# Peptides against a protein of PDB entry 3OAK, part 50

Target 1, 145 residues: chain A of PDB entry 3OAK
Amino acid sequence: DDLEQYLDEKILRLKDEMNIAAQLDIDTLNKRIETGDTSLIAMQKVKLLPKVVSVLSKANLADTILDNNLLQSVRIWLEPLPDGSLPSFEIQKSLFAALNDLPVKTEHLKESGLGRVVIFYTKSKRVEAQLARLAEKLIAEWTRP

## One batch from the design tools (peptide; made by RFdiffusion4, then SolubleMPNN)

Design b1_p16_2_s2 (from b1_p16_2, 7 letters changed)
Fold by OpenDDE base, seed 1:
Structure b1_p16_2_s2 (fold): chain B 145 residues (1-145), chain A 16 residues (1-16)
Amino acid sequence: as target 1 above (145 residues)
Amino acid sequence: SELDERIKRLLELMEE
């Protein structure tokens, strides 16, 4: 199926791009810590965020997104950074909003590690209250009978 | 709390 193949390739490319962006930001922040150069700013994920949100919002891509474990890259983007900080408010908000519209199953949460990360966001004192509530709503949706 | 119970349930579901 040509369409199926096209969609798979599209999602896999995005997955690679997301992973690269995350690593570049990690490298930047590690260097910032090492050198003390405060001019080093991690912006790769923020630059790619609009594309990520666009893809996650397309209903016709839902199965492809889940089947290719794109949620693993989403999880990576949500993990704490080397300096101990969390990803930007916009990244958190946008990803939580996008996740709310996906037909995520427990198997996807397990294989991506996203389940445990979202649980973290409901408990961490470093997370803004507004975003913690969004995380709680996701947990509620994923545990519905 | 309800949240704690949901978290517990989610963890159980992921291990099933």
Scores: peptide ipSAE 0.659, ipTM 0.940, DockQ to the pose 0.799
Fold by OpenDDE base, seed 4:
Structure b1_p16_2_s2 (fold): chain B 145 residues (1-145), chain A 16 residues (1-16)
Amino acid sequence: as target 1 above (145 residues)
Amino acid sequence: SELDERIKRLLELMEE
């Protein structure tokens, strides 16, 4: 119906925006590596983060989020950057918090690749202890009998 | 460990 179509379009637009933000940050960091200009800072994801968190927190969007594989874009945001670094602490914390409230199923984890990425966060020595615990909590929730 | 077992379980679930 009209509402469902509206919600689909909204989520798909956000998905596109997230992907663009991720690519722009990658481009920035690649340029930083290439030029050695340490003043180049990737901030596109951080700028968009409030909107992402707002959408992920809305219960009425949960089905639309999952059905349109927005988690793929969430996964992309969590992946290591070209210089091997991880996304900002705030991005990790906000996304892990938002994911905790979504009715994520294993099929969503598989189709998005998010499952393997969160596993990475539980094992990486570069991840802050607080965030590793959040990632571990997600794994625990997703593996509930 | 408990975490390792959960990870193993998750990987299995994702492959089903």
Scores: peptide ipSAE 0.661, ipTM 0.940, DockQ to the pose 0.809
Fold by OpenDDE base, seed 5:
Structure b1_p16_2_s2 (fold): chain B 145 residues (1-145), chain A 16 residues (1-16)
Amino acid sequence: as target 1 above (145 residues)
Amino acid sequence: SELDERIKRLLELMEE
């Protein structure tokens, strides 16, 4: 199926872009730590965020997103940075909002590692209360009776 | 707490 193949390739390309953005930000922050150059700012994820949110919001891409484990890249984007800080408020908020509309199942949470990361956000004292509540909401949705 | 129970449930579901 041509359309199916096209959608798979689209998601896989985004997955690569997300992973690259995450690594570039890590590299930037590591260099900032090593050199003390406070002018170095990690913005690759922020620059790509609108595209990520756009894709995650497309109902017709939900199956392709989940089947290709794009949530693994979402998990990577939510992981702590080299300096121990968390991704920007906007990244957290946007991703939590997008995740709320996806038909995420436990198998997707397991294979992506996203389940454990969201649990982390409900317990970490470094997380803003507003965002912790969003994480809790996701946990509630994923554990419906 | 309610949250703790949900987390426990989620962890169990992911292991199944």
Scores: peptide ipSAE 0.661, ipTM 0.939, DockQ to the pose 0.799
Fold by OpenDDE base, seed 3:
Structure b1_p16_2_s2 (fold): chain B 145 residues (1-145), chain A 16 residues (1-16)
Amino acid sequence: as target 1 above (145 residues)
Amino acid sequence: SELDERIKRLLELMEE
């Protein structure tokens, strides 16, 4: 129906925006490395984060989010950056928190690659302890009997 | 550890 179509389009637009933001930040950091221009700061994901969190928190969008594999874009946002660093603390924290309220199934984890990325966050020495715990909570939830 | 077991289970559930 009209509402379903509207929601699909909304999520697909966000998915596109997220992917663009991620790529722009990657481009910025690659240029920073190449030129040594320390004034170059990757801010696109941070700017879009409030919108992402808002959408992820809406129960009426859960099915649309999962059906359109928005979690793939979430996974992309959580991947290491060109300089080897991880996304900002705020991005990690916000996304992990938002994921707790989604009815994520193993199929979604597999098709998005998010499962393996969250596992990474439980094991990496570069991850803050607080965020590692959030990642562990997700693993626990997804493996609940 | 419990975490290791959960990770193992998750990987199995994802058929990976």
Scores: peptide ipSAE 0.656, ipTM 0.941, DockQ to the pose 0.686

Design b1_p16_2_s3 (from b1_p16_2, 7 letters changed)
Fold by OpenDDE base, seed 3:
Structure b1_p16_2_s3 (fold): chain B 145 residues (1-145), chain A 16 residues (1-16)
Amino acid sequence: as target 1 above (145 residues)
Amino acid sequence: SELDEMEKKLLELMEE
């Protein structure tokens, strides 16, 4: 119906925006590496984060989020950057918190690749301890009997 | 460890 279509369009637009933000940040950091210009700072994901968090927190959007594989974009946002660094602490914390409230199923983990990325966060020495714990909580939830 | 078991289970679930 009209509402479902509206919600799908909203999520798909956000998904596109997230992917663009991720790519722009990658481009910025690649240029930083190539030119040595340390004034180049990747800020696109950070700028969009409030909108992402807002959407992910809405219970009425959960099915739309999962059905449209928005978690793939979440996974992309969590991946290491060209300089080997991880996304900002705020991005990690916000996304892990939001993921905890979503009814994520195995099929969503498979199609998004999110499961493997979260496992990475439990093992990486570059991850803050508190965020590693959040990642562990997610895995525990996703593997509950 | 418990974490290792959970990770293993998660990977197994994703491979089904």
Scores: peptide ipSAE 0.405, ipTM 0.880, DockQ to the pose 0.851
Fold by OpenDDE base, seed 4:
Parts: C-alpha cells; structure tokens; sequence
Structure b1_p16_2_s3 (fold): chain B 145 residues (1-145), chain A 16 residues (1-16)
C-alpha cells in the first residue's frame, strides 16, 4: 500500500546514503595512505550516524529495514577500513545497540553478511572490551535455542 | 569456549 511504499523508499534512500558515505570515507583514507596527508579525515559516516540511529530505533520501520537488507549497509559501515583501522567507537556502539533491538533472523544475517562481521568483533583484539561484549551479546541472541 | 560454540552455531545456521 501507500505507506509500505513510502517506507520502502525511505529505507532504500538511507541505504544508498550509507553506502555513499562509506565509499567516501574509504576514498579519503586511501588518499591519505597514498599522499601521507594526515589532515585528511574520514567523517562521512560520522556525519550521517545520527540519521542512521534515528531510523534504526523506530520500531515501525523494523520490517522495512530487514526486508530491504539495510543490514548490508550496516555491515559495510562496520568493516575494517583500508588502513586496517575500525570505524569510530561511537559508530560501533550505536550500531550494536540498534542491532540488539531488531528482530534479526538468520536469513538477514546471511544476506547482509553481518553475522561474519560481528563474529570478527568478538575475536579482534583491536576492539574495545565494551564493544566486544556487545558483539558477543548479539551472537548469543542470534544463536539462542 | 562457549563463545566459540555460539560462533560455530551461527556459521552453521548461515550455511543452510
């Protein structure tokens, strides 16, 4: 219906914006590596984060989020950057918190690749202990009997 | 460990 169509378009637009933000940050960091210009700072994801959090926190958007595979963009935001670094602490914390409230199913984890990325966060020694625990909590929820 | 088992289970579920 009209509402469903509106919500789909809203989520798909956000998904596109997230993907663009991620790519722009990757481009910035690649240029930083190539030139050695330490003044180049990747900030596109951080700038968009409030909007992402706002959308992910809305219960009425849960089905639309999952049906449109927005979790793929969440996964992309969580992936290591070209220099091997991880996204900012705030991005990790906000996304893990939001994921905890979504009715994520195995099929969503598979189609988005999010499951493997979160497993990475439970194993990496570069991840802050607090965030590793959040990742572990997600794994526990996704594998509960 | 318990975490290792959960991770294994998750990977197995995603392979189905």
Amino acid sequence: as target 1 above (145 residues)
Amino acid sequence: SELDEMEKKLLELMEE
Scores: peptide ipSAE 0.409, ipTM 0.882, DockQ to the pose 0.861
Fold by OpenDDE base, seed 1:
Structure b1_p16_2_s3 (fold): chain B 145 residues (1-145), chain A 16 residues (1-16)
Amino acid sequence: as target 1 above (145 residues)
Amino acid sequence: SELDEMEKKLLELMEE
């Protein structure tokens, strides 16, 4: 219906914005590596984060979020960057918190690739202990009977 | 470990 269409379009727009932000940050960091210009700072995801968190926190958007594979963009945001670093602590913390409140099923984890990325966060020595615990909590939730 | 088992289970579920 009209509402469903509106919500789909809203989520798809956000998905596109998230993907663009991620790519712009990647481009910035690649240029930083290539040129050695340390003044180049990747900030696009951080700027968009409040909007992402706002959408992910809406219970009435859960089905639309999952059906449109917004979790793929969440996965992209969590992946390591070209310089080997991880996304900011705030991004990790906010996304893990938001994911905890979504009714994520195995099919969503598979189609988004998010499951494997969260496993990475439970194992990586570069991840803060606090966030590793949040990642473990997600895995436990997704694997419970 | 418990974590290893959870990770294994998750990977298995995703392949079903």
Scores: peptide ipSAE 0.405, ipTM 0.880, DockQ to the pose 0.815
Fold by OpenDDE base, seed 5:
Structure b1_p16_2_s3 (fold): chain B 145 residues (1-145), chain A 16 residues (1-16)
Amino acid sequence: as target 1 above (145 residues)
Amino acid sequence: SELDEMEKKLLELMEE
């Protein structure tokens, strides 16, 4: 119906925005590496983060979020950057918190690749202990009998 | 460890 279509379009637009933000940050960091210009700072994801968190926190959007595989874009945001670093602490913390409240199922983890990325966060030496614990909690919830 | 088992279970679930 009209509402369903509206919600789908809203989520798909956000998905595109997230993907664009990720790519722009990658481009910025690649240029930073190539030129050595340390004044180049990747800010696109950080700028969009409040909107992402707002959408992920809305219960009435949960089905639309999951059905349109927005979690794929969440996964992209959590992946290591060109310089080998991880996304900002705030991005990690905010996304892990938001994921904890979504009714994520195995099929969503598979189609998005998010499951494997969260496992990475439990193993990586580059991850802060606090965030590693959040990742562990997610895995515990997703594997609950 | 417990974490290892959970990770293994998660991977198995996703690959089924």
Scores: peptide ipSAE 0.410, ipTM 0.882, DockQ to the pose 0.845

Design b1_p16_2_s4 (from b1_p16_2, 5 letters changed)
Fold by OpenDDE base, seed 5:
Structure b1_p16_2_s4 (fold): chain B 145 residues (1-145), chain A 16 residues (1-16)
Amino acid sequence: as target 1 above (145 residues)
Amino acid sequence: SALDEQIKLLLEKMEE
């Protein structure tokens, strides 16, 4: 129906925006590495984060989010950056919090690759303890009988 | 550990 189509398009647009933001930040950091210009700061994901969190928190969008594999873009946002660093603390914290409220199933974890990335966050020594605990909480939830 | 077991379970579930 019209509403379903509208919601699909909305989520797909956000998915595209997220992917673009991630790529722009990668480009910025690559340029920073190449030029040594420390004034180059990757901020595209941070700028878009409030919108992402807002959408992920909407109960009426949960099915649309999962059906359109928005979690793939969430996974992309959580991947290590060109300089080997992880996304900002705020991005990690906000996304882990948002994920906790979504009815994520195993199939969504597989098709998005998010499952493996969250596992990474439970094992990496580069991750802040607070965020590792949030990742562990997600793993526990996703393996609940 | 409990976490390791959960990770193992999750990985197995994703491959089914």
Scores: peptide ipSAE 0.626, ipTM 0.940, DockQ to the pose 0.807
Fold by OpenDDE base, seed 1:
Structure b1_p16_2_s4 (fold): chain B 145 residues (1-145), chain A 16 residues (1-16)
Amino acid sequence: as target 1 above (145 residues)
Amino acid sequence: SALDEQIKLLLEKMEE
């Protein structure tokens, strides 16, 4: 119906924006590595983060979010960066918090790759303890009967 | 550990 189509388009637009932001940050950091220009700072994801969090928090968008595999873009945002670093503390914290309230099923974890990435966050020594605990909480929730 | 078991379970579920 009209509402469903509207919501699909909204989520697909955000998905595209997230993917673009991620790629721009990757490009910035790759250039930083190649040129040694330390003035190059990747900030596209952090600029878009409030919008992402806002959308993920809307209960009426949950089905649309999951059906359109927005979690694939969430996974992309959580992946290690070219310089080997992880996304900012705020990005990790905000996304883990938002994921906690979504009715995520194993099929969504598989099709997005998010399951394996969150597992990574429970095991990585680079992750802050507070965020590792949030990742562990997600794993526990996703494995509940 | 409990976490390791949960991870194994999750990986298995994703392969079903």
Scores: peptide ipSAE 0.632, ipTM 0.942, DockQ to the pose 0.801
Fold by OpenDDE base, seed 4:
Structure b1_p16_2_s4 (fold): chain B 145 residues (1-145), chain A 16 residues (1-16)
Amino acid sequence: as target 1 above (145 residues)
Amino acid sequence: SALDEQIKLLLEKMEE
């Protein structure tokens, strides 16, 4: 199916872009730590965030998103950074909001590792209360009978 | 707590 292939390619490209953005930010922060150059700012994920949110919000892409394990890249974006910090508030908020509207199943959580990461966000004292609540909401939804 | 129970359930589901 041409449309299916097109959508797959679209999501896979985004997945690659997300992974690259994450790695670039990691590299930037590692260099910041190594050199002490506080002018180094990791901005790649933030720059790409609007595109990510746009894609995640499209109902017609849900199956493609889940089938291609885009959630793995979402998980990567939510992981702590080399300096121990978490991704920006906006990234967390936007991703949690987007995840809430996806028909995520247990298998997707497992294959992406997202389940454990979201659990982390419910327990971490570094997470803002507002975002912890969003994470809790996801957990509740994913465990709904 | 309710959250703890949900987390437990989720972890169990992911290990099935």
Scores: peptide ipSAE 0.642, ipTM 0.943, DockQ to the pose 0.803
Fold by OpenDDE base, seed 3:
Structure b1_p16_2_s4 (fold): chain B 145 residues (1-145), chain A 16 residues (1-16)
Amino acid sequence: as target 1 above (145 residues)
Amino acid sequence: SALDEQIKLLLEKMEE
């Protein structure tokens, strides 16, 4: 199936782009720590965020997203940064919103590690209340009988 | 990872 192959390639390319963006931001922040140069700002994930949100919002891509474990890259984007901080408010908000519309199952949570990350966001005192509520909503949906 | 360490610390704290 040509369409199916096209969709797989599309998602896999995005997955690579997301992983690269995350690593570049990590590299930037590590360099910031090493040099003390506060002008170094990690912006790669923020730049790619609109594309990520666009893809996650498309119903026709849901199966491809889940089958190719794109949620692993989403998990990576939500992980703490080298300086111990969390990703930007906008990244958290956008990703939590997008995840709410995906038919995520337990197997996907295990494969990606996303379940543990979202639990973290519900329990951490460093997370904004608004975002903690979004994380809680996700857990509620994923635990529905 | 940094996340794993934070989760570990959080879980330990929750058990106190």
Scores: peptide ipSAE 0.369, ipTM 0.869, DockQ to the pose 0.062

Design b1_p16_3_s1 (from b1_p16_3, 6 letters changed)
Fold by OpenDDE base, seed 4:
Structure b1_p16_3_s1 (fold): chain B 145 residues (1-145), chain A 16 residues (1-16)
Amino acid sequence: as target 1 above (145 residues)
Amino acid sequence: SAELEERERRLLELLE
């Protein structure tokens, strides 16, 4: 119906925006590596983060989020950057918090690749302890009997 | 922990 179509379009637009933000940050960091210009800072994801969090927090969007594989874009945002660094603490914290409230199923983890990335966060020694614990909570939830 | 490792293993298996 009209509402479902509207919600689908909204989520798909956000998904596109997230992917663009991720790519722009990658481009920035690649340029930073290439030129050595340490003044280049990737901040497109950070700028878009409030909108992402707002959408992910809305219960009425949960089905639309999952059905349109927005989690793929969430996964992309969590992946290591070209310089090997991880996304900002705030991005990690916000996304892990938001994911905790979504009814994520195995099929969503498969189609998004999110499961493997979150496991990475539980194993990485570079991840802050607080965030590692959040990742662990997600794993626990996704694997509970 | 052993519990966490087991859960991670199970999750990986589910994702295969």
Scores: peptide ipSAE 0.500, ipTM 0.907, DockQ to the pose 0.902
Fold by OpenDDE base, seed 1:
Structure b1_p16_3_s1 (fold): chain B 145 residues (1-145), chain A 16 residues (1-16)
Amino acid sequence: as target 1 above (145 residues)
Amino acid sequence: SAELEERERRLLELLE
């Protein structure tokens, strides 16, 4: 199926781009810590965020997104950074909103590690209340009867 | 809340 192949390739490319962006930001912040150069700012994920949100919002891509474990890259983007900080408010907000519309199942949470990370966001005092509530809604949806 | 904690517990168990 040509369409299926096209969609798979599209998602896999995005997954790769997301992973690269995350690593570049990690490298930037590690260097910032090492050198003390405060001019080093991690911006790769923020630059790619609009594309990520666009893809996650497309209903016709849901199965492809889940089948290719794009949620693993989403999890990576949500993890704490080397300096102990969390990803930007916009990243958190956008990803939580997008995740709410995906038909995420237990198997997807297991293979991506996303479940544990979202639980972190409901419990951490470093997370803004608004975003913690979004995380709580996800937990509620994933654990519904 | 107790409800949230229970949901988190159940989710963690499902992820094991």
Scores: peptide ipSAE 0.506, ipTM 0.909, DockQ to the pose 0.910
Fold by OpenDDE base, seed 3:
Structure b1_p16_3_s1 (fold): chain B 145 residues (1-145), chain A 16 residues (1-16)
Amino acid sequence: as target 1 above (145 residues)
Amino acid sequence: SAELEERERRLLELLE
């Protein structure tokens, strides 16, 4: 129906925006490494984060989010950056929190690659303890009997 | 913890 189509388009637009933001930040950091220009700062994901969080928090969008594999874009946002660093603390925290309220199933974890990335966050020495705990909560939720 | 490790193992198996 009209609403379903509207929601699909909304999520697909966001997915595209997220992927673009991630790539722009990667490009910025690669250029920073290449040129040594320390004024280059990757800010695209941070700028888009409020919109991402808002969408992820809406219960009426859950099915659309999962059906359109928006979690793949979430996974991309959580991957290490060209300089080896992780996404900002705020991005990690916000995404982990938002993921808790989604009815994520095994198929979604598999098609998005999110499962493996979250496990990484439970094991990495580079991850803040607070964020590792959030990642652990997700693992517990996804694997509970 | 052992519980976490078990859950991670189970999750990895599910993802295979």
Scores: peptide ipSAE 0.505, ipTM 0.909, DockQ to the pose 0.875
Fold by OpenDDE base, seed 5:
Structure b1_p16_3_s1 (fold): chain B 145 residues (1-145), chain A 16 residues (1-16)
Amino acid sequence: as target 1 above (145 residues)
Amino acid sequence: SAELEERERRLLELLE
């Protein structure tokens, strides 16, 4: 199926772009730590965020997103940075909102590692209260009877 | 809350 193949390739390309953006930001922050150059700012994820949100919001891409484990890249984007800080408020908020509309199942949480990361956001004292509540909402949805 | 903690525990068990 041509459309199915097209959608798979689209999601896999985004997945790769997300992983690259995450690594570039890590590299930037590591260099900032090593050199003390405070002008170095990690912005690759922020630059790509609108595209990520756009894709995650499309209902016709849900199956392709989940089947290709794009949530693994979402998990990577939510992980703490080299300096111990968390991703920007906007990244957290946007991703939590987008995740709320996806038909995420246990198998997707397992293969992506996203489940454990979201639990982290409900427990960490470094997380803003507003965002912790969004994480809690996801946990509630994923564990509802 | 206790309810949230229980849900988190259950989720962790499912993820093992």
Scores: peptide ipSAE 0.500, ipTM 0.908, DockQ to the pose 0.852

Design b1_p16_3_s2 (from b1_p16_3 with Q8I E9R T10K R14L)
Fold by OpenDDE base, seed 5:
Structure b1_p16_3_s2 (fold): chain B 145 residues (1-145), chain A 16 residues (1-16)
Amino acid sequence: as target 1 above (145 residues)
Amino acid sequence: SEELEEQIRKLLELLE
């Protein structure tokens, strides 16, 4: 119906925006590496983060979020950057918190690749202990009988 | 921890 179509379009637009933000940050960091210009700062994901968190927190959007594989874009945002660094502390913390409230199922983890990325965050020595614990909690929830 | 390791193994199996 009209509402369903509206919600789908809303989520798909956000998904596209997230993917663009991720790519722009990658481009910025690649250019920083190439030119040595330390004034280049990747901020596109950080700028969009409030909107992402707002959408992920809305219960009425949960089905639309999961059905449109928005978690794939969440996964992309969590992947290591060209310089080997991880996304900002705030991005990690906000996304892990938001994921904790979503009714994520195995099928969503498979189609998004998010499951493997969260596992990475429990094992990486580059991850802050506080955030590793959040990742561990997600895994515990996703494997609950 | 061993518990976490087991949970990870279980999750990986689910993702196959």
Scores: peptide ipSAE 0.695, ipTM 0.953, DockQ to the pose 0.876
Fold by OpenDDE base, seed 1:
Structure b1_p16_3_s2 (fold): chain B 145 residues (1-145), chain A 16 residues (1-16)
Amino acid sequence: as target 1 above (145 residues)
Amino acid sequence: SEELEEQIRKLLELLE
């Protein structure tokens, strides 16, 4: 219906915005590596983060979020950057918190690739202990009988 | 922990 179409379009637009933000940050960091210009700072994801968190926190959008594979963009945001660094602490914290409230199922983990990335966050020595614990909680929930 | 490793194993199986 009209509402479903509106919500789908809203989520798909956000998904596109997230993907663009991720790519712009990748481009910035690749250029930083290539040129040595340390003034280049990747901030596109950070700028968009409040909007992402706002959408992910809305219970009435849960089905639309999952059906449109927004979690793929969440996964992209969590992947290591070209310089080997991880996304900012705030991005990690906010996304893990938001994921905890979504009714994520196995099929969503498969189509997004998010499951394997969250496993990475439980294993990596570069991840803050606080955030590793959040990742562990997600895995516990996703494997719940 | 062993509990975490078991959960990871289960998750990986689900993702196959």
Scores: peptide ipSAE 0.697, ipTM 0.954, DockQ to the pose 0.879
Fold by OpenDDE base, seed 4:
Structure b1_p16_3_s2 (fold): chain B 145 residues (1-145), chain A 16 residues (1-16)
Amino acid sequence: as target 1 above (145 residues)
Amino acid sequence: SEELEEQIRKLLELLE
């Protein structure tokens, strides 16, 4: 219906925005590596984060979020950056918190690739202990019988 | 932990 269509379009727009933000940050960091200009800072994801968190926190959007594979964009945001670093602490924390409240199923993990990325966060020594614990909680929830 | 490792194994199996 009209509402469902509206919500789909809303989520798809956000998905696109997230993907663009991720790519812009990648481009910035690649340029930083290439030029050595340490003044180049990737901030596009950080700028968009409040909007992402707002959407992910809305219960009425859960089905739309999952059905449109917004988790793929979440996964992209969590992937290591060109210099091998991880996204900011705030991004990790906010996304892990938001994911904890979503009714994520195996099919969503498969189509998004999010499962493997979260596993990475439980194993990486570069991840802050607090965030590793959040990742572990997700793993526990996703493997609940 | 052993519990975490087991959960990871289970998740990986689910993702196959």
Scores: peptide ipSAE 0.694, ipTM 0.953, DockQ to the pose 0.907
Fold by OpenDDE base, seed 3:
Structure b1_p16_3_s2 (fold): chain B 145 residues (1-145), chain A 16 residues (1-16)
Amino acid sequence: as target 1 above (145 residues)
Amino acid sequence: SEELEEQIRKLLELLE
């Protein structure tokens, strides 16, 4: 129906925006590495984060989020950056929190690649303990009998 | 923890 179509379009637009933001940040950091210009700061994801969190928190969007594989974009946002660093603390924290409230199923983990990335966050020594615990909670939920 | 490792193993199995 009209509402369903509207929601699909909304999520697909956000997905596109997220992917663009991720790529722009990657480009910025690659340029920073190439030129040595330390004034270059990747902030596109951070700027978009409030919108992402807002959408992820809406229960009425859960099915649309999952059906359109928005979790793939979430996974992309969580991947290491060109300089080897991880996304900002705020991005990690916000996304892990939001993921905890979504009815994520195995199929969504497979098609998004999110499962393996979250496992990474439980094992990496670069991850803050607080965030590692959030990642652990997700794994516990996803493997719940 | 061992519990976490088991959960990870289970998750990896689910993702195969």
Scores: peptide ipSAE 0.696, ipTM 0.954, DockQ to the pose 0.872

